# Peptides against a protein of PDB entry 5YCA: the designs that were tried, part 59

Target 1, 132 residues: chain A of PDB entry 5YCA
Amino acid sequence: RSLPAERNPLYKDDTLDHTPLIPKCRAQVIEFPDGPATFVRLKCTNPESKVPHFLMRMAKDSSISATSMFRSAFPKATQEEEDLEMRWIRDNLNPIEDKRVAGLWVPPADALALAKDYSMTPFINALLEASS

## One batch from the design tools (peptide; made by RFdiffusion4, then SolubleMPNN)

Design b2_p13_3_s2 (from b2_p13_3, 4 letters changed)
Fold by OpenDDE base, seed 3:
Structure b2_p13_3_s2 (fold): chain B 132 residues (1-132), chain A 13 residues (1-13)
Amino acid sequence: as target 1 above (132 residues)
Amino acid sequence: MPMTLEELEKLFE
């Protein structure tokens, strides 16, 4: 498959040590109509544009937002490019469409596979290892 | 009905 040409400079090196990012993750309880849910999040700021995005994990089952990963990795992607990637994820991985929060959510193994593709491995490793 | 990712991000402290 093809991915957008321009990638967030934050993710230029996929081989960096992830451990310094672990303490930067934060857990927060969010209230929903059906009750509270805890999310673990990591604020990722594009060093060029200074625009932040949050990578996020559901604490209960460790599902990670693939959509947020994509949007963070490819800040100039079109909606069409996002739609194409989300279709690829549906066809090739094991995503869920959560009733509480939109986008595709994937289990840890799938998140790490995407992280490799998006050059985000240190950030996803940190997000997965952080406490909730 | 589900909250958008943008809406969720706005709630994060």
Scores: peptide ipSAE 0.743, ipTM 0.957, DockQ to the pose 0.900
Fold by OpenDDE base, seed 1:
Structure b2_p13_3_s2 (fold): chain B 132 residues (1-132), chain A 13 residues (1-13)
Amino acid sequence: as target 1 above (132 residues)
Amino acid sequence: MPMTLEELEKLFE
């Protein structure tokens, strides 16, 4: 598949040690109509644009927002490029479409596969290891 | 109806 040409410079090195990022993660309870849900999130600020995006994990089942990963990794991606990638994820991975929060959510193994593709491995490892 | 990711991000402290 084809990914967007420009990537967030925050993710220039996929081989970095993830452990310093673990304490940067935060857990927060969000109230929904059907009850509360805890999310673990990691604020990722594009060093060029200074625009932050949150990588996020559902604490209950460790699902990671693939859509948020994509948007963080490819800040200049078109909607068409996002749609194409989300379709690829649907066809090749095991995403869920959560009733509470939009986008595609993927299990940890899929998140790590995407992380490799997006050069985000340290960030996803940290997000998965952080406490909730 | 699901909350958007943008809406969720706005809730994060």
Scores: peptide ipSAE 0.744, ipTM 0.957, DockQ to the pose 0.895
Fold by OpenDDE base, seed 4:
Structure b2_p13_3_s2 (fold): chain B 132 residues (1-132), chain A 13 residues (1-13)
Amino acid sequence: as target 1 above (132 residues)
Amino acid sequence: MPMTLEELEKLFE
C-alpha cells in the first residue's frame, strides 16, 4: 500500500516516551440512543497548522478509531487515499464497524500495528494505558 | 445512522 506523502509533524519521532501523554488523555461518557458509552480521547494538535484531531478509544473493549488515526497522521490526505487505506485495513487487520460511531475501529494490537506505520506509537500507547 | 467522527469530536470537552 501507499500512504500519503505528508505526515503530521507531531509524529516525527516514534521512539519518544509515551508516559507524559497518559495524563493528557480524558474519559467522557457519551449518550447514544441505545445507552451511554465511555470514550477515552487524546487531543493531538498539528504544530504547524494548529488543527486538532482526537485519537479515541472505546473504554469497554479498548477499540481504537483507525480512521481518526489516519486523519490525524495525514492531514492533507485525499478522500481517495483514505478509502484506499481503509480498504487495506479491512483486508489485512480485524476492524469493526460500530453501530454508534462511523469509521473503522480496531483492537489494540491492530492499533499498535497502524501506529508503527503512521509513526504515532507513543500516542497510541498512552491512549491504551490511560484510565477510563 | 451512526454518528460521524466529526460529530463525536464536537461532543468532547
Scores: peptide ipSAE 0.743, ipTM 0.957, DockQ to the pose 0.902
Fold by OpenDDE base, seed 5:
Order: structure tokens, then C-alpha cells, then sequence
Structure b2_p13_3_s2 (fold): chain B 132 residues (1-132), chain A 13 residues (1-13)
């Protein structure tokens, strides 16, 4: 598959130690029609544009938003590029479409596979290890 | 039915 050409400079080094990012993660209870759900999120700010995006994990099953990962990694991606990547994820990984929050959500192993492709491994490791 | 990711981000403190 073909990923967007320009990547968020925050993710230029996939080999960084993830442990300093763990305490930056935050857990929050969100109210939905079917009841409350806890999310763990990590605020990731593009050092050039200063625009933040949140990486996010559902506390209950550790599912991670692949869509949010893509949007953070590729800030200049078109909607078509996003759609193509989401189709690839559907065909090659094990995503779910949650009834509460839009986008594709993937289990931890799939999230780490995507993190490797997007050069986001430290950030996803931190998000997975953070408490809820 | 599902809220968007943008809507969820706005709820985060």
C-alpha cells in the first residue's frame, strides 16, 4: 500500500524510549446513551504546526483508534488517502466499528503493527501501558 | 449514531 508522503515530524524517530510518555496519558469517563465508558488518551502536538491530536484507547478492551493514529501521523493526508488506508486495515487487520465512537478501532497487536508502519511505536506502547 | 472522533476529542480535558 501507499501511505501519504508527509509525516508528522513528532514521529521522526521510532526507536525512542516510550516510558516518559506514560505519565502524560490521561484516563477519562465519557457518558454515552448506553452508559459510561473510560478512554485513555495521549495528547500529541505537531512540533511544527503546534496542532494537537489525541491518540486514544478504550479502557475496557484496549482497542485503539486507528483512524486517530492515521490523522496524527499524516496531518496533510486527503480524505481519499484516509479512506484507502482504512480499507487496507479492514482487509488486512482485525478492526471493529464501535457503536459509540466512529472510525476503525483495532486490538493492541494491530495497533502496534500500524505504529511500526507510521513510526509511532513509542507513543502506542505508552498508550497501551498507561493505567485507566 | 456514533459520535465523531472530533466530537470525542472536544470532551477530553
Amino acid sequence: as target 1 above (132 residues)
Amino acid sequence: MPMTLEELEKLFE
Scores: peptide ipSAE 0.743, ipTM 0.957, DockQ to the pose 0.881

Design b2_p13_3_s3 (from b2_p13_3, 7 letters changed)
Fold by OpenDDE base, seed 2:
Structure b2_p13_3_s3 (fold): chain B 132 residues (1-132), chain A 13 residues (1-13)
Amino acid sequence: as target 1 above (132 residues)
Amino acid sequence: AALSLEELEALFE
């Protein structure tokens, strides 16, 4: 597969200690037609553009939004590039399509595999360890 | 009637 050329400079170093990011995560209950669900999110701001994105985890099963990871990692990606990556994820990982929220959601192991590819390992580790 | 990711983000406080 071919990932977009430009990556969010926030993710320049994949080897940083993740523990300082844990207390920056927040949990929130969201109301849906079928009932409430808790999400854990981490606000990630591109240091150059100052545009924020939320990385997000479903508290119940620890599924993480792969689509949000991609959008945060590759701020200049086209829709075609996103579609290509989402297709790759469907073919190679174990995504879940949730009826309540759009995009592809992946289990923790898959999220960490993507994090390695996107240079986001500290952020995903923090998101997974945060309380809900 | 699924929320988009943008709609979900808008709900976060």
Scores: peptide ipSAE 0.729, ipTM 0.952, DockQ to the pose 0.847
Fold by OpenDDE base, seed 5:
Structure b2_p13_3_s3 (fold): chain B 132 residues (1-132), chain A 13 residues (1-13)
Amino acid sequence: as target 1 above (132 residues)
Amino acid sequence: AALSLEELEALFE
C-alpha cells in the first residue's frame, strides 16, 4: 500500500523512549446512551503547525483509534488517502466499528503494527501502558 | 448515531 508522502514531524524518530509520555496520558469517562465508557487519550501536537490531535484508547478492551492515528501521522492526507488506508486495515488487520464512536478501532497488536508503519511506536506504547 | 472523532476530541478536557 501507499501511505501519504508527508508525515507529522512529531513522529520523525520511532526509536525514542516512550516512558516520558505515559504521565501525559489522561483518562476520562464519557456518557453514552447505553452507559458510560472510559477513554484514555494522549494529546499530540505537530511541532511545526501547532495543530493537536488526540490518540485514543478505549479503556475496557484497549482498542486504539486507527483513524486518529492516521490523521495525526499524516496531517495533509486527503479523504481519499484515508479511505484507502482504512480499507487496507479492514482487509489486513482486525478492526472493529464501535456503535458509539466513529472510525476504525484496532486491538493493541494491530495498533503497534500500524504504529511501526506510521513511525508512532513510542506514542502508542505510552497510550497502551497508561492507567485508566 | 455514533460520535464523530472530532466530537469526541471536543469532550476531552
Scores: peptide ipSAE 0.731, ipTM 0.952, DockQ to the pose 0.883
Fold by OpenDDE base, seed 4:
Structure b2_p13_3_s3 (fold): chain B 132 residues (1-132), chain A 13 residues (1-13)
Amino acid sequence: as target 1 above (132 residues)
Amino acid sequence: AALSLEELEALFE
């Protein structure tokens, strides 16, 4: 597959210690028609553009939003590039489509595989370790 | 009826 050429400079170093990011994660209960659900999120701001994106985890099953990872990692990606990557994820990983929230959500092992591809391993490790 | 990711982000405090 082909990923977008330009990556968020926040993710320039995939080898950083993730521990300092854990306290930056926050848990929040969101109300849905079928009941409440807790999300753990990490606010990630592009240091160049100053545009923030949230990385997010469903607390109950630890699913991570792959779509949000992609959007954070590749700030200038086109919709076509996103669609191509989401198709790749469907064909090669184990995503779920949740009825409450849009996008593709992947289990922890898949999230870490994507994190390596997107150079954002410390951020996903922190998100997975944070309390809910 | 599902929330978009943008809508979910807007709910985060």
Scores: peptide ipSAE 0.731, ipTM 0.952, DockQ to the pose 0.834
Fold by OpenDDE base, seed 3:
Structure b2_p13_3_s3 (fold): chain B 132 residues (1-132), chain A 13 residues (1-13)
Amino acid sequence: as target 1 above (132 residues)
Amino acid sequence: AALSLEELEALFE
């Protein structure tokens, strides 16, 4: 598959130690009509544009927002490019579509596969290891 | 009735 040409410079080095990122993750309970759910998130700021995105994990089953990963990794991606990647994820990985929150959510192994593709491995490792 | 990702981000403290 083809990914967008320009990547967030925050993710320039996929080999960095992830452990310093763990304490930067935060857990928060969000109230939904059918009850509360805890999310763990990591604020990721593009060092050039200064625009932040949150990487997000549902605490209970450790599913991670693939859509948020894509949006953080590719800040200039078009909606068409996002749609194409989300279709690829549906066809090749094991995403779920949660009734409470939009986008595709993937299990940890799939998240790490995407992280490798997007050069985000340290950030996803930290998000997965953080406490809830 | 699902929150958008933008709406979820806006709730984070």
Scores: peptide ipSAE 0.732, ipTM 0.952, DockQ to the pose 0.865

Design b2_p13_3_s4 (from b2_p13_3, 5 letters changed)
Fold by OpenDDE base, seed 2:
Structure b2_p13_3_s4 (fold): chain B 132 residues (1-132), chain A 13 residues (1-13)
Amino acid sequence: as target 1 above (132 residues)
Amino acid sequence: MPLSLEELEELFE
């Protein structure tokens, strides 16, 4: 597959130590029609545009929003590029389409695979390790 | 109908 050409400069170094990011993660209970759900999120701000995006983990099963990862990693991606990547994820990984929140949610191993592709490994490691 | 990711982000403190 072909990923978008421009990547968020926040993710320029995939080898950084993730541990400093752990305390930046926050857990929050969100109320849904079918009951509460806890999310762990990490605010990631593009250093050039100053636009923030949240990386998100469902506390219950540690699923991570692949869609949010993609949007954070590729701020100039087109909808078509996103759709293509989401289809790739469906075909190659083990995503879940949650009834409460849109996008594709992937288990930790898949999230780390995507993180490598998107150069987000420290951020996803931190998100997975953070308490809920 | 699920929340959009944008809507979820807006709920985060």
Scores: peptide ipSAE 0.738, ipTM 0.956, DockQ to the pose 0.885
Fold by OpenDDE base, seed 3:
Structure b2_p13_3_s4 (fold): chain B 132 residues (1-132), chain A 13 residues (1-13)
Amino acid sequence: as target 1 above (132 residues)
Amino acid sequence: MPLSLEELEELFE
């Protein structure tokens, strides 16, 4: 597959220690029509544009938003590029389309695979280890 | 009728 050319400079080094990011994660209960759900999120700010995005995990099953990962990693990606990647994820990984929140949500192993592709490994490791 | 990711982000404190 072909990923967008320009990547968020926040993710320039995939080998950094993730532990300092763990305390930056926050858990929050969100109310939905079918009941409450807890999300763990990590605010990631592009150092160049200063635009923040949240990486997010469902506490119940540790699913992580692949769509949010993509949008954070590739801030100038077109909708067509996003659609192409989401199709790849559907074809190659094990995503879930949740009834409560849009986008593709992937299990931890898939999230880490994507993290490697997007150079986001420290951030996803931290998100997975954070308390809920 | 799921929340968009943008709507969810707006709910985060």
Scores: peptide ipSAE 0.738, ipTM 0.956, DockQ to the pose 0.865
Fold by OpenDDE base, seed 4:
Order: sequence, then structure tokens, then C-alpha cells
Structure b2_p13_3_s4 (fold): chain B 132 residues (1-132), chain A 13 residues (1-13)
Amino acid sequence: as target 1 above (132 residues)
Amino acid sequence: MPLSLEELEELFE
């Protein structure tokens, strides 16, 4: 697979301690037609563009939005590049397509694998460890 | 039918 050339400079160092990010995570209950669901999210702002994206975890099963990870990591990615990566995820990982929220959602182990590829390990570790 | 990721982000406080 070919990941986009330009990465969000927020993720320039994959080795940083994740613990300072844990208290930055927030939990929120969202109402859906089939009932409430809690999401844990981490607001990640590109330090150059100042554009924020939310990394997000479903509290119930700890699934993480791979699509949101990709969009945060690669702010200039084309739709074609996103589609290519989502196809790779379908073929190589264990994503689910949730009926409540779009995109691909992956279990924690898969999220950490993607985090390594996207240089987002501290952020995903924090998101996984945060309370709901 | 499902919320887009953008729509979900708009709901976050």
C-alpha cells in the first residue's frame, strides 16, 4: 500500500510518553435511534494548519475509528488515497462497519498496528487507556 | 442511515 506523502506534523514523534494525553480525552453519551452509546474522543489539532480532528473510541467494545485516524494523520489525502487505505484495512485487519457511525472501526490491537504505521502510537495508547 | 464522522464530530462538546 501507499500512504499519503504528507503527514500531520502533530505525529512527528511516535516515541513520546502517552500519559499526558490521557486527561485530554473526553467521554460523551450520544443518543441514537437504537439507544445511547458512549464515545471517548481526543481532540488532535494540526499545529501548522490549526485544523482539529477527533480520534474516537466506542466505550463499549473499545473499537477505534480507523477512518478518523487516517484523516487526522494525512490532512491532505485524497479520497482515492483514503479508499485505498480503507481497502487495505479490510483486507489485512479486522474492521467492523457500525450501523450507527460511518467509517471503519477496528479493535484495539488493529488500532495500535495502524498507529505504528501512522506514527500515532502515543495518541492511540492514551485513547485506549482513558476512562469512559 | 449512520452518522458520518463529520456529523459525530459536530456533536462532541
Scores: peptide ipSAE 0.738, ipTM 0.956, DockQ to the pose 0.869
Fold by OpenDDE base, seed 5:
Structure b2_p13_3_s4 (fold): chain B 132 residues (1-132), chain A 13 residues (1-13)
Amino acid sequence: as target 1 above (132 residues)
Amino acid sequence: MPLSLEELEELFE
């Protein structure tokens, strides 16, 4: 498949040690109509634009927002490019469309597969290991 | 019905 040409320079090196990122993750309880849910998030700031995005995990089942990963990795992507990638994820991985929060949410193994494609492995490893 | 990702990010402290 084709991915957007411009990638967030934060993700230049997929081989970096992830452990320093673990304490940067934060957990927060969010109230929904069906009850509270805990999210773990990692603030990722593009070093050129200084624009932050949050990578995020549902604490209960460890699902990770694939949509947020894509938006962080490809800051100049069009909506069409995002839609094409989300369709690819639906066809090739095991995403869930959650009733509480929009976008595609994927299990840890799928998140790590995407992380390899997007050069985000250290950040996703840290997000998965962080406490909730 | 679901929160957008942008709305969720706005709730983070």
Scores: peptide ipSAE 0.736, ipTM 0.956, DockQ to the pose 0.865

Design b2_p13_4_s1 (from b2_p13_4 with T3S A8E K10L)
Fold by OpenDDE base, seed 2:
Parts: structure tokens; C-alpha cells; sequence
Structure b2_p13_4_s1 (fold): chain B 132 residues (1-132), chain A 13 residues (1-13)
């Protein structure tokens, strides 16, 4: 598959220790029409553009937003590039399309596979280990 | 379903 050419410089090193990021994660209860759900999020700021983006985990089943990962990793990606990657995820991983929040949500193992591809491993490890 | 942008807007720092 083809990933966008330019990546968020925040993710320049996939080998960094993730533990300092764990305390930066936050849990929050979000209200939905069918009831509340807890999310764990990690604010990630592009050091060049200064634009923030949240990585997101559903607390109950540890599903992580693959769409948010992609958008954070590739800030200049086109909609076509996003659509192509989301199709690849559907064809090769085990995503869930949640009725409450849009995008593709993937289980922890899939999230870590994507994190390797996007050079986001420390951030996803932290998000998965954070308390809810 | 709400969008990811809408969910982000609900997060409190």
C-alpha cells in the first residue's frame, strides 16, 4: 500500500521510551444517546505547525481510533489517501465501525501494527497502558 | 455517529 509522503515530525523516532507519555493521557466520560462511554486520549502536537490532535482509546475494549492515528501521522494527507488506507485496514486488519463515533477502531494488536507503520509506537503503547 | 472532530471538541484539558 501507499502511505502519504510527509509524516508529522513528532513521530520521527519510533524507538523512544513510551513511559513518560503515560501520565499525559487523560480519561473522560462522554455522553451518547445510548449512554455514557469512557475514552482515554493523548494530545499530540505537531512541533512544526503547532496543531494538536488527539489519539483515542475506548476504555472498555481498548479499541483505538485508526483514523485519528492516520490523521495525526499524516497531516497533509488527502481524503483519497485516507480512504485508501482505511480500505487497506478493512481488508487486512480487524477494525470495528462503532455506531457512536465515526472512523475505524482497531484492537490493540492492530493498533500497534499500524503504529509501527506510522512510526507512532511509543504513543500507542502509552495510550494502551494508561488508566481509565 | 459523531465525527472524530466532534469527539475531540468534547475533550477537556
Amino acid sequence: as target 1 above (132 residues)
Amino acid sequence: AMSLEELEALFEE
Scores: peptide ipSAE 0.745, ipTM 0.956, DockQ to the pose 0.808
Fold by OpenDDE base, seed 5:
Structure b2_p13_4_s1 (fold): chain B 132 residues (1-132), chain A 13 residues (1-13)
Amino acid sequence: as target 1 above (132 residues)
Amino acid sequence: AMSLEELEALFEE
């Protein structure tokens, strides 16, 4: 597969210690038609553009939004590039399409595999370790 | 399903 050429400079170093990011994560209960659900999120701001994106985890099963990871990692990606990556995820990983929130959600192991590809490992480790 | 953008809009600082 071909990932977008430009990556968010926030993710320039995949080897950083993740523990300082843990207290930056926040848990919040969101109300849905079928009941409440807790999400853990980490606000990630592109240091150049100052545009923020949230990385997000469903607290109950630790599923992480792969779509949000992609959008944060590749802020200049085209829709075609996103569609291509989402197709790759469907073909190679174990995503789910949640009835409550759109996009592809992946289990922790898949999220970490994507994090390695996107150079986001510290951020995803922190998101997974944070309390809910 | 709500969009990711809609969910992000609900998150509080």
Scores: peptide ipSAE 0.746, ipTM 0.956, DockQ to the pose 0.790
Fold by OpenDDE base, seed 3:
Structure b2_p13_4_s1 (fold): chain B 132 residues (1-132), chain A 13 residues (1-13)
Amino acid sequence: as target 1 above (132 residues)
Amino acid sequence: AMSLEELEALFEE
């Protein structure tokens, strides 16, 4: 598939050691109508635009927001490009559409597959290893 | 469902 042309320069190298990012992750309990849920998030700031995005994991099942990954990786992507990628994810990976939080959520293995595609591997590894 | 933007707004540093 085609991905957006411009990628967040934060993700210039997906081979770096992820361990320094682990302590930067934060866990927080969020209240939903059906009860509380813990999320682990990692604040990722585009070094050029200074715009932050949170990468986020549902602590209970370790699902990662693929949509947030995409938005962080491709800050200039159009909605159409996002929709195209989300369709690809639906067709090729194992996403869930959680009733509590919008977007596509993917299991850890799928998140790491996407991370490789988006050059985000250290960030997703850190997010997955962080405590909740 | 809560939007991702809404969830991000709830995160506290």
Scores: peptide ipSAE 0.746, ipTM 0.956, DockQ to the pose 0.795
Fold by OpenDDE base, seed 4:
Parts: sequence; C-alpha cells; structure tokens
Structure b2_p13_4_s1 (fold): chain B 132 residues (1-132), chain A 13 residues (1-13)
Amino acid sequence: as target 1 above (132 residues)
Amino acid sequence: AMSLEELEALFEE
C-alpha cells in the first residue's frame, strides 16, 4: 500500500514519551438509541493549520477509530486515498464496523500497528492507557 | 450510524 505523501507535522517524532499525553485524554458518555457508551478521546491539533482531530477509543472494548487516526495523520488525503487504506485495513487487520459510529474500529494491537505506520505511537499509547 | 464528524462535534460541545 501507499500512504499519502503529506503527514500532520504533529507526528514528526514517533519516539516521544507518551506519558505527558495521558492526562490530556478525556472520557465522555454519549447517548445512543441502544443506550449510553463511554468514549475516551484525545484532541490532536495540527500545529501548522491549527485544525483539530480527535483520536478516540471505545471504553468498553478498547477499540480505536482507525479512520480518525488516518484523518488526523494525513490531513490532505483524498477520499480515494482513505478508501484505499481502509480496504488495506479490512484485508490485513481485524477491524469492526460499529453500528453506532461510522468508520473502521480496530483492537489495541492493530491500533498500535497502524500507529507505527502513521508515526503516532505516543498518542495511541496514551489513548490506550488513559482511564475511562 | 453516527458519523465521526458528528461524534467529534459532541466532544467539542
């Protein structure tokens, strides 16, 4: 697969200590037709464009939005590039499609694999370790 | 299903 050429400069260094990011995560209960669900989220702002994206984890099963990871990592990606990556994820990882929230959601191990590819390991480590 | 943009909006509020 080929990832988009331009990456969010927030993720220029994949080796940073993740622990300072843990207290920046927040938990929030969201109401759905079939009941409430708690999400843990981390606001990630592109330092050049100032555009924010949320990385997000379902508290109950620790699934992480791969789609949100991709959109945060590659802010200038086309829909076609996103579709290509989502197809790769379907073919190579273990995503789920949740009926409550759109996009692909992946288990922690898959999220960390993607984080390495997208150079955002500290952010995903923090998101996984944060309390709900 | 709720869109990711819609969910993010709920976080922001």
Scores: peptide ipSAE 0.741, ipTM 0.953, DockQ to the pose 0.889

Design b2_p13_4_s2 (from b2_p13_4, 5 letters changed)
Fold by OpenDDE base, seed 2:
Structure b2_p13_4_s2 (fold): chain B 132 residues (1-132), chain A 13 residues (1-13)
Amino acid sequence: as target 1 above (132 residues)
Amino acid sequence: PLSLEELEALFEE
């Protein structure tokens, strides 16, 4: 696979301590046609463009939005590049397609594997450790 | 399903 050339400068250092990010996470109950579901999110703002994206975890099974990770990591990615990466995730990891929210959602171990590839490890560690 | 953008719009800071 080929990841986009330009990465969000927020993720320049994959080795940072994640613990300061934990209290920045927020839990919220979202109403869906089939009932409520709790999400934990972390607001990640690109320091150059000032555009924010949310990293997202489903509280019940700790699934992480891989699509949101990709979009946050690669703000200039084309749709074709996103499609290519999502296909790679389908072929190599264990994603689910949730009926409530679009995109690919992956279990914690897969999320951490992607985080390493996207240089987002501190942020995903924080998101996984945050309370719901 | 909700798009990711729609879900983000529901989050309260």
Scores: peptide ipSAE 0.747, ipTM 0.956, DockQ to the pose 0.811
Fold by OpenDDE base, seed 3:
Structure b2_p13_4_s2 (fold): chain B 132 residues (1-132), chain A 13 residues (1-13)
Amino acid sequence: as target 1 above (132 residues)
Amino acid sequence: PLSLEELEALFEE
């Protein structure tokens, strides 16, 4: 597969210690028609554009939004590029399509695999370790 | 389902 050429400069170094990011994560209960669900999120701001994206985890099963990871990592990606990557994820990983929130959600191991590809490892490790 | 944008809009600090 081919990932977009321009990556969010926030993710320039995937070898950094993730622990300072853990206290920056926040948990919040969101109300849905079928009941409440807790999400853990990490606000990630592109240091050049100042545009923020949230990385997000479903607290209960630790599923991570792969779609949000992609959008944060590749701020200038086209919809076609996103669709191509989501198709790759469907074909190669183990995503779920949740009834409550759109996009592809992946289990922790898959999230870390994507994080390596997107140079986001510290951020995903922090998101997974944060309390809910 | 909620879009990701809609979910993000609900998050508060």
Scores: peptide ipSAE 0.747, ipTM 0.956, DockQ to the pose 0.797
Fold by OpenDDE base, seed 4:
Structure b2_p13_4_s2 (fold): chain B 132 residues (1-132), chain A 13 residues (1-13)
Amino acid sequence: as target 1 above (132 residues)
Amino acid sequence: PLSLEELEALFEE
């Protein structure tokens, strides 16, 4: 597959220690029509543009938003590029589409596979390890 | 469902 050419400079080094990011994660209960759900999120700010994105995990089953990962990693990606990657994820990984929140959500192992591709490994490790 | 943008807007910093 072809990923967008320009990547968020926040993710220039995939080998950094993830532990300092753990306390930066936050848990929050969100109310939905079918009941409450807890999300763990990590605010990731592009150091160049100063635009923030949240990486996010559903506390209950540890599913992580692949769509949010993509948008954070590739801030200048077009909708067409996003659609192409989401199709790849559907064909090659094990995503779920949640009725409460849009986008593709993937289990931890898939999230780490994507993290490697997007150079986001420390951030996803921290998000997965953080308490809910 | 909520969009990702809508969910992000609900998060309190």
Scores: peptide ipSAE 0.745, ipTM 0.956, DockQ to the pose 0.801
Fold by OpenDDE base, seed 5:
Structure b2_p13_4_s2 (fold): chain B 132 residues (1-132), chain A 13 residues (1-13)
Amino acid sequence: as target 1 above (132 residues)
Amino acid sequence: PLSLEELEALFEE
């Protein structure tokens, strides 16, 4: 598949130690009609544009928002490019569409596969290891 | 469901 040409410079080095990012993660309980759910998030700020995006994990089953990963990695991507990648994820990985929050959510192994493709491995490792 | 933008707006720093 083809990914967008321009990537967030925050993710220039996929080999960095993830442990300093763990304490930067935050957990929060969000109330939904069917009950509360805890989310763990990591604020990722593009060092050039200064625009932040949150990477997100559902605490209970460790599902991670693939849509948020894509939007953070490729800040100049078109909606068409996002749609194409989400279709690829549906066809090749094991995403779920959660009834509470939009976008595609993927299990940890799939999140790490995407992280490798998007050069986000340290950030996803930190998000997965953070407490809830 | 909430949009991702709506969920982000609920997060407290």
Scores: peptide ipSAE 0.746, ipTM 0.956, DockQ to the pose 0.809

